Peptides against a protein of PDB entry 7SID. Designs and how they scored, part 71

Target 1, 151 residues: chain A of PDB entry 7SID
Amino acid sequence: LHMYLMLLKELPGEEYPLPMEDVLELLKPLSNVCSLYRRDQDVCKTILNHVLHVVKNLGQSNMDSENTRDAQGQFLTVIGAFWHLTKERKYIFSVRMALVNCLKTLLEADPYSKWAILNVMGKDFPVNEVFTQFLADNHHQVRMLAAESIN

## One batch from the design tools (peptide; made by RFdiffusion4, then SolubleMPNN)

Design b2_p19_2_s3 (from b2_p19_2, 10 letters changed)
Fold by OpenDDE base, seed 1:
Structure b2_p19_2_s3 (fold): chain B 151 residues (1-151), chain A 19 residues (1-19)
Amino acid sequence: as target 1 above (151 residues)
Amino acid sequence: SREEERQQFQQSVQQFLNS
């Protein structure tokens, strides 16, 4: 876990996007790691904070590339899983805040949710639609973060 | 293959959702 988290943490920012092939390799174990530590709130928070770099990379990539579509799909699937479990009240507010930051970053790259669509249980949920739900989150800090993100 | 990797990925996601 530590090695993987370190790898995610050390990803370059938006100024220096990784080749999409490298992003795909980073995404490959992500769902497994999330599965193993889904009940560990701190680890989940850390994962969500670190994958922000992935979002930034995805937004700077060639949208017509098969690798880009694949990477986007895999990433969004994991985010969708986090969102689904959030709806099931599996995560505390700090994890939800980290998720909101991920969604915010996605919307910055794709304001109209052209590609940023979560597919959960066979249904599509545009990220902009998902994001607005956090405006009604039970925790005031989550609501505030969501509200600040749209202003 | 890509397809095999995709299937493994989907399986892991299901595990994440259902664990």
Scores: peptide ipSAE 0.489, ipTM 0.898, DockQ to the pose 0.955
Fold by OpenDDE base, seed 4:
Structure b2_p19_2_s3 (fold): chain B 151 residues (1-151), chain A 19 residues (1-19)
Amino acid sequence: as target 1 above (151 residues)
Amino acid sequence: SREEERQQFQQSVQQFLNS
């Protein structure tokens, strides 16, 4: 886990996108790691903070590439799972803050949720609709972060 | 194979949702 998280932390940002083949290799263990540590708030927060680099890479990629579609699909499925568990009140505010930052970055790349769509248990949820729910979050810092993204 | 990897990915996501 530690080595994997360090690798995610050191990924290039918006100005230096990775080859999509490399992104796919990084995504392979992600769902397994999330499953193993879903009850650990600190690990979940760290994962969500580090995958921000992946979100930035996916948003600047060629949408017509098979590898891009595959990478986006795998990533969005994991984010959808985090959102679903958030609705079930499984995560504290600091984890929800990290999730909002991920969703914000997705909306910056895809404001109208043309590809940024969460599929949870066979149902589609556009990220722009999902994001508005955090404006009514129980924690004031989460509401404030969500409100800043609207302006 | 790629198909086997996709199946394993979906299984891990289900475990994430249901564990």
Scores: peptide ipSAE 0.482, ipTM 0.895, DockQ to the pose 0.938
Fold by OpenDDE base, seed 3:
Structure b2_p19_2_s3 (fold): chain B 151 residues (1-151), chain A 19 residues (1-19)
Amino acid sequence: as target 1 above (151 residues)
Amino acid sequence: SREEERQQFQQSVQQFLNS
């Protein structure tokens, strides 16, 4: 776990994006790690904070390539799972804050949710529409962060 | 293979949702 988290943390910035093939390799164990530590709020928060680098990379890639679509799909599937479990009240506010930041970054890259669509259990949820639910979050800080992402 | 990796990914996501 710690080695993987370190790898995610040390991803290069937007100035030097990784090849999409490398992004795919980093995404491969992500769902497994999330599954193993889904009940650990601190680990989930850390994962969501670190994958922000992946979001930034995906937004700058060639959207017409198969590898880009594959990477986007895998990433969005994991984010969708976090969102689904959030709706089931499985995560504390700090994890939800980290998730909103991920969604915010996605909206910056894709404001109209052309590709930023969460698919959960066969249903599509555009990211720009997902924010509506976070605006009504029980925690004040989550509502504020969601509102700031829209304005 | 790519197909095997996709299947394993899908299985892990399902486990994430259900565990």
Scores: peptide ipSAE 0.480, ipTM 0.895, DockQ to the pose 0.947
Fold by OpenDDE base, seed 5:
Structure b2_p19_2_s3 (fold): chain B 151 residues (1-151), chain A 19 residues (1-19)
Amino acid sequence: as target 1 above (151 residues)
Amino acid sequence: SREEERQQFQQSVQQFLNS
């Protein structure tokens, strides 16, 4: 786990993106890791913080590439799962804040949610629509973070 | 294959949602 998290953390930012093939290799075990540690709030927070680098890499890639679409799909599916479990009140505020940061980064890359769409249980939820729900979060810091991201 | 990997991915996501 720790080695995997380290690899996610060390992904380059928008200035020097990795080849999409390398990003896909890093995404392969992600859902399994999330499943194993879904009840560990600290691990979930760490995962969500580190996958921010994945979004930055995706934003600099050719969206018409098959590998890019595949990477986007896998990433969005995992984020959708986190969002679904958040709606079921499975995560504390610090994990929700990390999720909001992921959604914020997605909106920076795709402000109109053309490709940033969460599919959960066969239904599509545009990230901009999902993001708005965090403006009404029970925790004040989550609401503030969401509000700051709109401006 | 790519399809098999996709199926395994979907299964792991379902486990994430349901575990």
Scores: peptide ipSAE 0.477, ipTM 0.894, DockQ to the pose 0.958

Design b2_p19_2_s4 (from b2_p19_2, 8 letters changed)
Fold by OpenDDE base, seed 2:
Order: sequence, then structure tokens, then C-alpha cells
Structure b2_p19_2_s4 (fold): chain B 151 residues (1-151), chain A 19 residues (1-19)
Amino acid sequence: as target 1 above (151 residues)
Amino acid sequence: DREEERKKLEQSVEDFLNS
């Protein structure tokens, strides 16, 4: 886990986008790691914070390539899972804040949710619609973070 | 095999969602 987290942490971000092939390699174990540590709030928070760089890379990539679509799909599936479990109140506010930051970054890359769509249990949820739900989060810091993101 | 990898991902996500 630690080694994987370090790899995610070292992602350069949008200013230095990685080749999509590298992004795909990093995404391959992500779902497994998230699943394994789904009940560990600290690990989940850390993962969500680190994958922000992945979102930035995806936003700066050629959306028409097969690899980009594949990477988007894999990433969004993981984010969707986190959101789903959030709806089931499985995560504390700090994890939700990290998730909001991920969603914010997605919206910055795709303001109209053309590709940023979460698929959970076979149903599609545009990120812009998902994001607005955090404006009504039970925790004030989450609400504030969400509100800041739309201004 | 890309299809096999996709299936693995789907399984892991399913496990994640069903937690």
C-alpha cells in the first residue's frame, strides 16, 4: 500500500501530464486497493487526495483516444464507488471533503459533465449533479468546501 | 487481455460497493 501511495503522490499533475499509458498502469491496481481499504478512513482519504493528480492528467489528455476513455472509465468507477458509500454514510467528513475535491477537479476539467459521469449500480450520475448534493452535506466544512467550489 | 482486466476491475468495484 505504501509503495503504491507513493507512486500516486509523485504524479506531477496537470502542468506535467503523464502519458496515458502510465496513467492506465497506475489505475490498474487502484480499485483493488480502494476495495481492500474501503473501511479505513485514513487510507481512503489519502487515496482520494493523491488521485487528484490523476484527474488533472485525465483532463489534459486527448479525450478521443481509446486509452483516455479507458482511463476515464476506470477512474470514474472508483470515484463512483466512493460516492456511493458516502451516500450510505460510510465515510467521515474528512473523506467526504477529499471526495469533493476530486469532484471539483473533475468539473474543472469537464464543466458540462460530458465524460465525467459516475456509473453506480448501472445508473449514471453526472458529476455536476452529484457535486451539488454536497451543498447539503451534514458537516459544515463539507458544505463550505462545496460552496467555495462553485464560486 | 483488456477484457480480462476489465472484469477484474468490475469485480473489485462490486466488492467495494457491497461492503
Scores: peptide ipSAE 0.148, ipTM 0.737, DockQ to the pose 0.923
Fold by OpenDDE base, seed 5:
Structure b2_p19_2_s4 (fold): chain B 151 residues (1-151), chain A 19 residues (1-19)
Amino acid sequence: as target 1 above (151 residues)
Amino acid sequence: DREEERKKLEQSVEDFLNS
């Protein structure tokens, strides 16, 4: 886990995107790691903070590429799972803050949720619709972050 | 039992992640 988190942390931002092949290699074990540590708030927060770099890379890639769609799908699967558990009140505010930042970055790349759609248990949830629900979050800092993200 | 239902849901999400 330590080595994997370290690799995620070292991903470059939008100014220098990674080759999509490298992004895919890092995403492959992500769902397994998230599943194993889904009850650990600190690990989940760390993962969500680090995968922000992945979203930034995805936004700079050719959206028509098969590898890009594959990477988007793998990432959205993980975000969808975090969203689902958030609805079940499994995560503290700091984890929800990290999730909102991921959703914010997705909306910056895809404001109209053309590809940023969470599929959870066979149902589709566009990120822009999911995001607005955080405006009514129980924690004031989460509401503030969500409100700032739409301005 | 609420606890059992919670565990079932978590297992479903885990299965979804690993599918």
Scores: peptide ipSAE 0.062, ipTM 0.650, DockQ to the pose 0.052
Fold by OpenDDE base, seed 1:
Structure b2_p19_2_s4 (fold): chain B 151 residues (1-151), chain A 19 residues (1-19)
Amino acid sequence: as target 1 above (151 residues)
Amino acid sequence: DREEERKKLEQSVEDFLNS
């Protein structure tokens, strides 16, 4: 876990986007790691904070390539899982804050949710619709973070 | 049982992640 988290941390931001092939390799173990540590709030928070750079890389890539679509799909699968568990009230506010930041970054890259669609249990949830729900989050800081994105 | 249902959902998500 520690090694993987370090690799995620070293991912460059939008200023220096990685080749999509490298992004795919980074995403390969992500689902397993997230699933394994889904009950660990600190690990989940850390993962969500680090994958912000993945979103930034996705937004800077050739959106028409098969590799881009594949990377988007793998990433959105993970985000969808975190979203699902959030709805089940499995995550504390700090984890939800990190998730909101991911969703915010996704919307910056895809404001109309053309590709940013969470498929959870066979149902599609556009990120813009998912994001709106955090405006009514039970924790005031989460609501505040969500609200600043609409200004 | 509510707890059982929660665990089933968690397992479903885990299976989904690993599918």
Scores: peptide ipSAE 0.065, ipTM 0.654, DockQ to the pose 0.052
Fold by OpenDDE base, seed 4:
Structure b2_p19_2_s4 (fold): chain B 151 residues (1-151), chain A 19 residues (1-19)
Amino acid sequence: as target 1 above (151 residues)
Amino acid sequence: DREEERKKLEQSVEDFLNS
């Protein structure tokens, strides 16, 4: 795994906003990393906090591009996995707050979930419908964070 | 140390996503 982490550090980066080709390169190992550390709350929180930049980048890109669709798909797969595990009560409130921030950013770019659709276990879930469920979260801070998007 | 390794991993993820 040490070698794997070293390889991650060697991947090229670009100034924000990133070219879509670079976004794809960043997303390629993301699902594997998330899968490996899905039970580590701190790592998951860190990942979710920093993929916000990817969401913002995707929202400013041409949605008709094949690369854009590919990037969106890879990203949404990861978010869908976090959402699924959240429903299974696998994440503490701080991780859920990070996820809500990702969903808020998605809704800013796509308020009506035209492309922001999570596919989990073969079923589609529009992000706007997924997001409303956090208004009823058991933790008050998560509810408050979710409620901010209503304004 | 497990905690040190976790911090290294978190930093690697952060560096990767913000590179």
Scores: peptide ipSAE 0.025, ipTM 0.577, DockQ to the pose 0.032

Design b2_p19_3_s1 (from b2_p19_3, 8 letters changed)
Fold by OpenDDE base, seed 2:
Structure b2_p19_3_s1 (fold): chain B 151 residues (1-151), chain A 19 residues (1-19)
Amino acid sequence: as target 1 above (151 residues)
Amino acid sequence: SELLEENKKIVEEMVKEAL
């Protein structure tokens, strides 16, 4: 886990994006890692903070390529799981804060949720619709973070 | 892709346990 988290942390952001092939390799074990540590709040927060760089990388890539769509799917699958568990009240505010940051970054790249769509249990949830729900989050810091994107 | 489908199954199990 530690080694994998370090690799995610070192992923270049928007300024110096990695080739999509490299991004795909990093995303391959992500679902397994998230599933294994789904009950660990600190690990989940760390994962969500680190995958921010993946979103930034995806925003700099050609979205028409098969590799980009594959990477996009790998990432959104995981975000969808975290979203669902958030709805089930499984995550503390600090994890929700990290998730909101991911959603904010997605909206910056795709404001109208053309490709940023979460699929959970066969149902689609556009990120822009998901994001607005955090404006009513129970924790004031989460609401404040979400509100920053509106202004 | 095959990997994407595998990951979807993993996440699906993760989600089901929360229900």
Scores: peptide ipSAE 0.314, ipTM 0.840, DockQ to the pose 0.712
Fold by OpenDDE base, seed 4:
Structure b2_p19_3_s1 (fold): chain B 151 residues (1-151), chain A 19 residues (1-19)
Amino acid sequence: as target 1 above (151 residues)
Amino acid sequence: SELLEENKKIVEEMVKEAL
């Protein structure tokens, strides 16, 4: 786990995007890791914080290649799971804060949610619609972060 | 992608077990 998280943490930012092939390689273990540690709040928070760099890389891609679609799909699948579990009140505020940051970055790359769509149990949830729900979060810091992201 | 479908199944089970 720690080796994997280290690799995610060392990803360059949006200004220095990785080749999509490299992004795909990093995303391959992600679903397994998230599933294994879904009940560990600290690990989930750390994962969400580190995958911010992945989101930035995905947003920087201008090509609609098969690799891009695959990378987006793998990432969104995981985010959808975290979103669903958040709705089920499984995550503390600090994890939700990290999730909001991921969603914010997705919206910056895809404001109209053309590709940034969460699919959970066969239902589609556009990220722009998902994001607005955090304005009504029970924790004040989550609401504040969501509100600041809109302005 | 076969990998994508596999990951979807893994996450789906993750969601189901948390319900």
Scores: peptide ipSAE 0.312, ipTM 0.838, DockQ to the pose 0.794
Fold by OpenDDE base, seed 3:
Structure b2_p19_3_s1 (fold): chain B 151 residues (1-151), chain A 19 residues (1-19)
Amino acid sequence: as target 1 above (151 residues)
Amino acid sequence: SELLEENKKIVEEMVKEAL
């Protein structure tokens, strides 16, 4: 886990996007890691903070390639899981803050949710629709972060 | 892809076990 998190932390920002092949390799263990540590709030927060780099890379790539669609699908699957568990009140505010940051970055890359769609339990949830729900979050800092992102 | 389907199964179990 720590080696994986270290790798995520050391990824370059949106100014230096990775080749999609490298992004795919990075995403391969993500679902397993998230599932294994789903009950560890600190680990989940750290993962969500570090995958911001992945979102930035995906947003700058050509969406027409098969590799891009595959990477998007793998990433959004994980984000959808975190979203669902958030609705089930499984995560503390600090994890929700990190999730909002991920969703914000997705909206910056895809404002109209053309590809940024969460699929959970067979249902589709456009990120723009999901994001607005955080305006009514129980924690003031989460509401503030969501509001700042829209305004 | 096959990997995508595998990941979907993983997160599905993740969601189910958390409920």
Scores: peptide ipSAE 0.307, ipTM 0.836, DockQ to the pose 0.875
Fold by OpenDDE base, seed 5:
Structure b2_p19_3_s1 (fold): chain B 151 residues (1-151), chain A 19 residues (1-19)
Amino acid sequence: as target 1 above (151 residues)
Amino acid sequence: SELLEENKKIVEEMVKEAL
């Protein structure tokens, strides 16, 4: 786990995008790691904070390529799971804060949710619709972060 | 892709087990 988290942390931002092939390699173990540590709030927060760099890289790539679609799918699958478990009140505010930042970054790359769509249990949830739910979050810091993100 | 489908299954189980 430690080695993987270090690799995620070292991803460059949107100013220096990685080749999509490298992004895909980093995403391969992500679902397994998230599943294994789904009950660990600190690990989930760390993962969500680090995958922000992945979203930035995805936004700078050729959106029509097979590799880009694959990378988007790998990432959105995990975000969808975190969203669903958030609705089930499984995560504390600090994890929800990290999730909101991920959703904000997705909306910056795809404001109209053309590809940023979460699929959970066979149902589609556009990120722009999902994001509005955090405006009514029980924790004031989460509401504040969501509110400033749309302005 | 095959990897995407596998990961979807993993996440689906993750969600189901957490409920």
Scores: peptide ipSAE 0.309, ipTM 0.837, DockQ to the pose 0.834

Design b2_p19_3_s2 (from b2_p19_3, 10 letters changed)
Fold by OpenDDE base, seed 2:
Structure b2_p19_3_s2 (fold): chain B 151 residues (1-151), chain A 19 residues (1-19)
Amino acid sequence: as target 1 above (151 residues)
Amino acid sequence: SSSLEENQKIIQQMVEEAL
């Protein structure tokens, strides 16, 4: 786990993106890792913080390639799971903060949720609609972080 | 891709177990 998280952390930022093929290879194990550690708040927070780099890479890539669509799908699958568990009140505020940052970055890349759509149990949830729900989060810091994207 | 479909299945199970 720690080795994988280290690799995920070392992903280049928005200014120096990795090839999409490399990003995809790093994302393939992620669903398994998330499932195994879904009850560990610290691990979930760390994962969400590190995948911010993936979102930045996705935003600068050619969206028409099969690898890009696959990478988007891998990422959105994981984000959808974390969002669903958030709705089920499984995550503390610090994890929700990290999730909001991911959603914020997605909206910067795709403001109208053309491709940023979460699919959970066969239902589609556009990220822009998902994001607005955090404006009513029970924790003030989460609400404030969400509001910063709008104000 | 087959990898994406497999991962979606894994996450779907995760979501269902959390309900």
Scores: peptide ipSAE 0.467, ipTM 0.904, DockQ to the pose 0.716
Fold by OpenDDE base, seed 4:
Structure b2_p19_3_s2 (fold): chain B 151 residues (1-151), chain A 19 residues (1-19)
Amino acid sequence: as target 1 above (151 residues)
Amino acid sequence: SSSLEENQKIIQQMVEEAL
């Protein structure tokens, strides 16, 4: 886990995007890691904070590549799970804060949710629709972060 | 891809167990 998290942390930002092949290889283990540590709030927060760099890379990539679609699918699968568990009130505010930051970055890359769509249990949830729900979050800091992100 | 399908299955189980 530690080695994997370090790799995620060392990813370059939007200014220096990685080749999509490299991004995809980093995303492949992510579902297993998230599933294994889904009940650990600190690990989940750390994962969400680190994958911000991945989101930035996805936003700068060409949409025509099979690897791009695969990478997007890998990432959205994980985010969808965190979103669903958030609805089930499984995560504390600090994890939700990290999730909002991920969603914000997705919206910056795809404002109209053309590809940024969460699929959970066979249902589609566009990220722009999901994001607005955090404006009504129970925690004031989450609401504030969401509100600041749309202005 | 086979990897994506496998990971989707893993996450689906994660979601179902949380319900």
Scores: peptide ipSAE 0.458, ipTM 0.901, DockQ to the pose 0.742
Fold by OpenDDE base, seed 5:
Structure b2_p19_3_s2 (fold): chain B 151 residues (1-151), chain A 19 residues (1-19)
Amino acid sequence: as target 1 above (151 residues)
Amino acid sequence: SSSLEENQKIIQQMVEEAL
C-alpha cells in the first residue's frame, strides 16, 4: 500500500502530463486498493488527494485513444464507488472534501460532462449533477468548498 | 478492456457490500 500511494503522490500534474500508457498502468491496481481499504478513512482521503494528479493528466490527453477511454473508465469507476458510499454516510467530512476536489477537477476538464459520468449499480450520474448535491452537505466546510468551486 | 471490466466488477461488489 505505502509504495503504491507513494507512486500516486509522485504523479506529475497538468503542467507535465505523462503518457497515457503510464497513467493507465498506475490506475489498474486502484480499484483493488480502494476496495481493500474502503473502511479506512485516512487511506481513502490519501487516495482521493493523490488521484487529483491523475485527473489533470486525463484532461491534457487526446480523447480518441482506447487507452484514454480505459483510463477514464478506471478513474470514474473508483469515483463512483466513493460517491455511493458517501450517500450511504460511510465517510467523514475530510474524505468528502477530497472527493469534491476530484469532482471539481473533473468538471474543469469536462464542463459539459461528455465523458465525466459516474455509473453506479447500472445507473448513470453526470458529475455536474452529483456535484450540486454537495451544496447541501451536512458539514459546512464541504458546502463551502462546493460553492467556491462553482464560482 | 479486460482489466477495466475486472475492476468494474470489484467495485460493484464493494458497493453492494456497503448496502
Scores: peptide ipSAE 0.474, ipTM 0.905, DockQ to the pose 0.767
Fold by OpenDDE base, seed 3:
Structure b2_p19_3_s2 (fold): chain B 151 residues (1-151), chain A 19 residues (1-19)
Amino acid sequence: as target 1 above (151 residues)
Amino acid sequence: SSSLEENQKIIQQMVEEAL
């Protein structure tokens, strides 16, 4: 875990996008890591904070390739899981804050949720619709963060 | 893709076991 988190942390920022091939390699173990540590709030928060760089890379990619779609799908699958568990009140506000930041970045890249769609238990949820739900979050800081993102 | 399907399976398990 520590090594993986270090790799995620050391990802280049938005100014230096990663090749899609590298993004795919980074995403490959992500689902497993998330699954293993789903009950650890601190780890989940850390993961969500670090994958922000991945989201930025995905959004900047103008390549309409199968690899891009695959990377997007893998990432969205993970985000969908976190969102679902959030709805089930499994995560504290700090984790939800990190999730909102991820969703915000997705919306910046895809404001109309053309590809940013979460599939959870066989149902599709556009990120723009998902995002608006955080405007009614029980924690004031989460609501504020969500509101700032749409203004 | 097979990789995507595998990830979805893992995440589905994550969701189910977290309840």
Scores: peptide ipSAE 0.197, ipTM 0.798, DockQ to the pose 0.863

Design b2_p19_3_s3 (from b2_p19_3, 8 letters changed)
Fold by OpenDDE base, seed 2:
Structure b2_p19_3_s3 (fold): chain B 151 residues (1-151), chain A 19 residues (1-19)
Amino acid sequence: as target 1 above (151 residues)
Amino acid sequence: SEELEENKKIVKEMVEEAL
């Protein structure tokens, strides 16, 4: 886990994007890692903070390539899981804060949720609609972060 | 991809176990 998290942490952001092939390779194990540590709030927070760089890389890539769609799918699969578990009240505010930051970055790259769509239990949830729900979060800091992103 | 479909299954189980 530690080695994988370090790799995610070292992923270049928007200033120095990695080739999509490299991003995809880093994302392939992500679902397994998230599933294994889904009950560890600190690990989930760390993962969500580190994958912010992945979103920045995805935003600069050619969206028409198969590798880009695959990478998007890998990422959105995980985010959808975290979103669902958040709705089930499984995550503390600090994890939800990290998730909101991910969603914010996604909206910056895809404001109209053309590709940023979460699929959970066979249902589609556009990220822009998901994001607005955090304006009603039970924790004041989460609401504030969400509000700052919209205004 | 095949790996993406496998990961979707993993996440599906993750979500279902939380219900």
Scores: peptide ipSAE 0.434, ipTM 0.884, DockQ to the pose 0.743
Fold by OpenDDE base, seed 5:
Structure b2_p19_3_s3 (fold): chain B 151 residues (1-151), chain A 19 residues (1-19)
Amino acid sequence: as target 1 above (151 residues)
Amino acid sequence: SEELEENKKIVKEMVEEAL
């Protein structure tokens, strides 16, 4: 886990995008790691904070490549799970804050949710629709972060 | 991809077990 988290942390930002092949390699283990540590709030928060760099890379890549679609799928699969567990009240506010930041970054890359769609239990949820629900979050800081992202 | 389909299955189980 430690080694993997360090690799995620070292991802460059939007200014220096990685080849999509490299991004994909980093995303392949992500679902397994998230599943194993789904009940650990600190690990989940750390993962969500680190994958922000991945989203920035996804937004600047060739959307028509197979690797891009695969990488997007890997990422959205995990985000969908975190979203669902959030609805089930499994995560504290700090984890939800990190999730909102991920969703914000997705909307910046795809404002109209053309590809940023969460699929949970066979149902599709566009990220823009998912994001608006955090405006009614029980924690004031989460609501503030969500509102700030709109303006 | 095969890897993506496998990961979707893993996440599905993750979600279902949390219900």
Scores: peptide ipSAE 0.436, ipTM 0.884, DockQ to the pose 0.774
Fold by OpenDDE base, seed 3:
Structure b2_p19_3_s3 (fold): chain B 151 residues (1-151), chain A 19 residues (1-19)
Amino acid sequence: as target 1 above (151 residues)
Amino acid sequence: SEELEENKKIVKEMVEEAL
């Protein structure tokens, strides 16, 4: 786990995007890691904070490539799970804060939710639709973060 | 891809077990 988290943390920013092939390889274990540590709030927060770098890479790629679609699918699958468990009140505010930051970054890369769509339980939820729900979050810091992202 | 489908299955189990 710690080695994987370190790899996520050390991803280059927007200045030096990784090849999509490398991003895809990094994302392949992500679902398994998230599933194993889904009950650990600190690990979930850390994962969500680190995958922000992945979102930046996805937003700068050619959306028509097969590897891009695959990488997007790997990432959105995990984000959808975290969002669903958030709706089920399984995560504390610090995890929700990290999730909102991921959603904010997705909206910056895809403002019209052309590819940023969460699929949960066989249903599609555009990120822009999902994001508005955090404006009514029970924690004031989560509401404030969501609100400033719209402005 | 086959691996993506496998990961979707893992996430599905993650959601179901957490409920």
Scores: peptide ipSAE 0.426, ipTM 0.880, DockQ to the pose 0.881
Fold by OpenDDE base, seed 4:
Parts: structure tokens; sequence; C-alpha cells
Structure b2_p19_3_s3 (fold): chain B 151 residues (1-151), chain A 19 residues (1-19)
């Protein structure tokens, strides 16, 4: 876990995107890691904070290749799971804060949710619609973060 | 890809166990 998290943390930002092939390779283990540590709030928070760089890389890609679609799919699959578990009240506010940051970054890359769509239990949820739900979050800091992202 | 489909199954289990 530590090594994997380190690799995610060291990803370059939006200004220096990685080749999509490299991004994809880093995303492939992500679902397994998230599933194993889904009940650990600290690990989930850390994962969500680190994958912000992945979102930035995805947003800089002008290609619509199979690798791009695959990478997007890998990432969105995990985000969908975290969102669903959030709806089930499984995560504390600090984890939800990290999730909102991920969703914010997705919206910056895809404001109209053309590709940023969460599929959970066979249903599609556009990220822009998902994001607005955090404006009504029970924790004031989560609401504030969501509101600031819109303004 | 096959790996993506496998990961979707993993996440599906993750979601179902939380229900």
Amino acid sequence: as target 1 above (151 residues)
Amino acid sequence: SEELEENKKIVKEMVEEAL
C-alpha cells in the first residue's frame, strides 16, 4: 500500500501530464486497493487526495483512444463507489471533503459531464448532478467547499 | 478491457457489502 500511495503522490500535475499508457498502468490496481481499505477512513482520504493528480492528467488529454477511455473508466469506477458509500453515510466529513475535491477537478476538466459519469449499480450519475448534492451536506465545511467550487 | 471489467466486479462487491 505504501509504495502504491507513494507512486500516486509523485504523479506530475496538470502542467506536466503523463502519457496515458502510464496513467492507465497506475490506475489498474486502484480498484483493488480501494476495496481492501474501504473501511479505513484515513486510507480512503489519502487515496482520494493523491488521485487528484490523475484527474488532472485525464483532463489534459485531447485523445479519445481506447487507453483514454480505459483510464477514465478505471478512475470513474472507483469514484462511483466512494460516492455511493458516502450516500450510505459510511465516510466522515474529511473523506467527503477529499471526494468533493476530486469531483471539483473532474468538473473543471469536463464541466458538462460528457465523459465524467458515475455508473453505480447499473445507473448513470453525471458528476455535475452528483456534485450539487454536496451543497446540502450535513457538515458545514463540506457545504462551504462545494459552494466555493461553484462560485 | 478485461481488466476494467474485472475491476468493475470488484467495486460492485465493495458497494454491495455496504448495503
Scores: peptide ipSAE 0.444, ipTM 0.887, DockQ to the pose 0.766

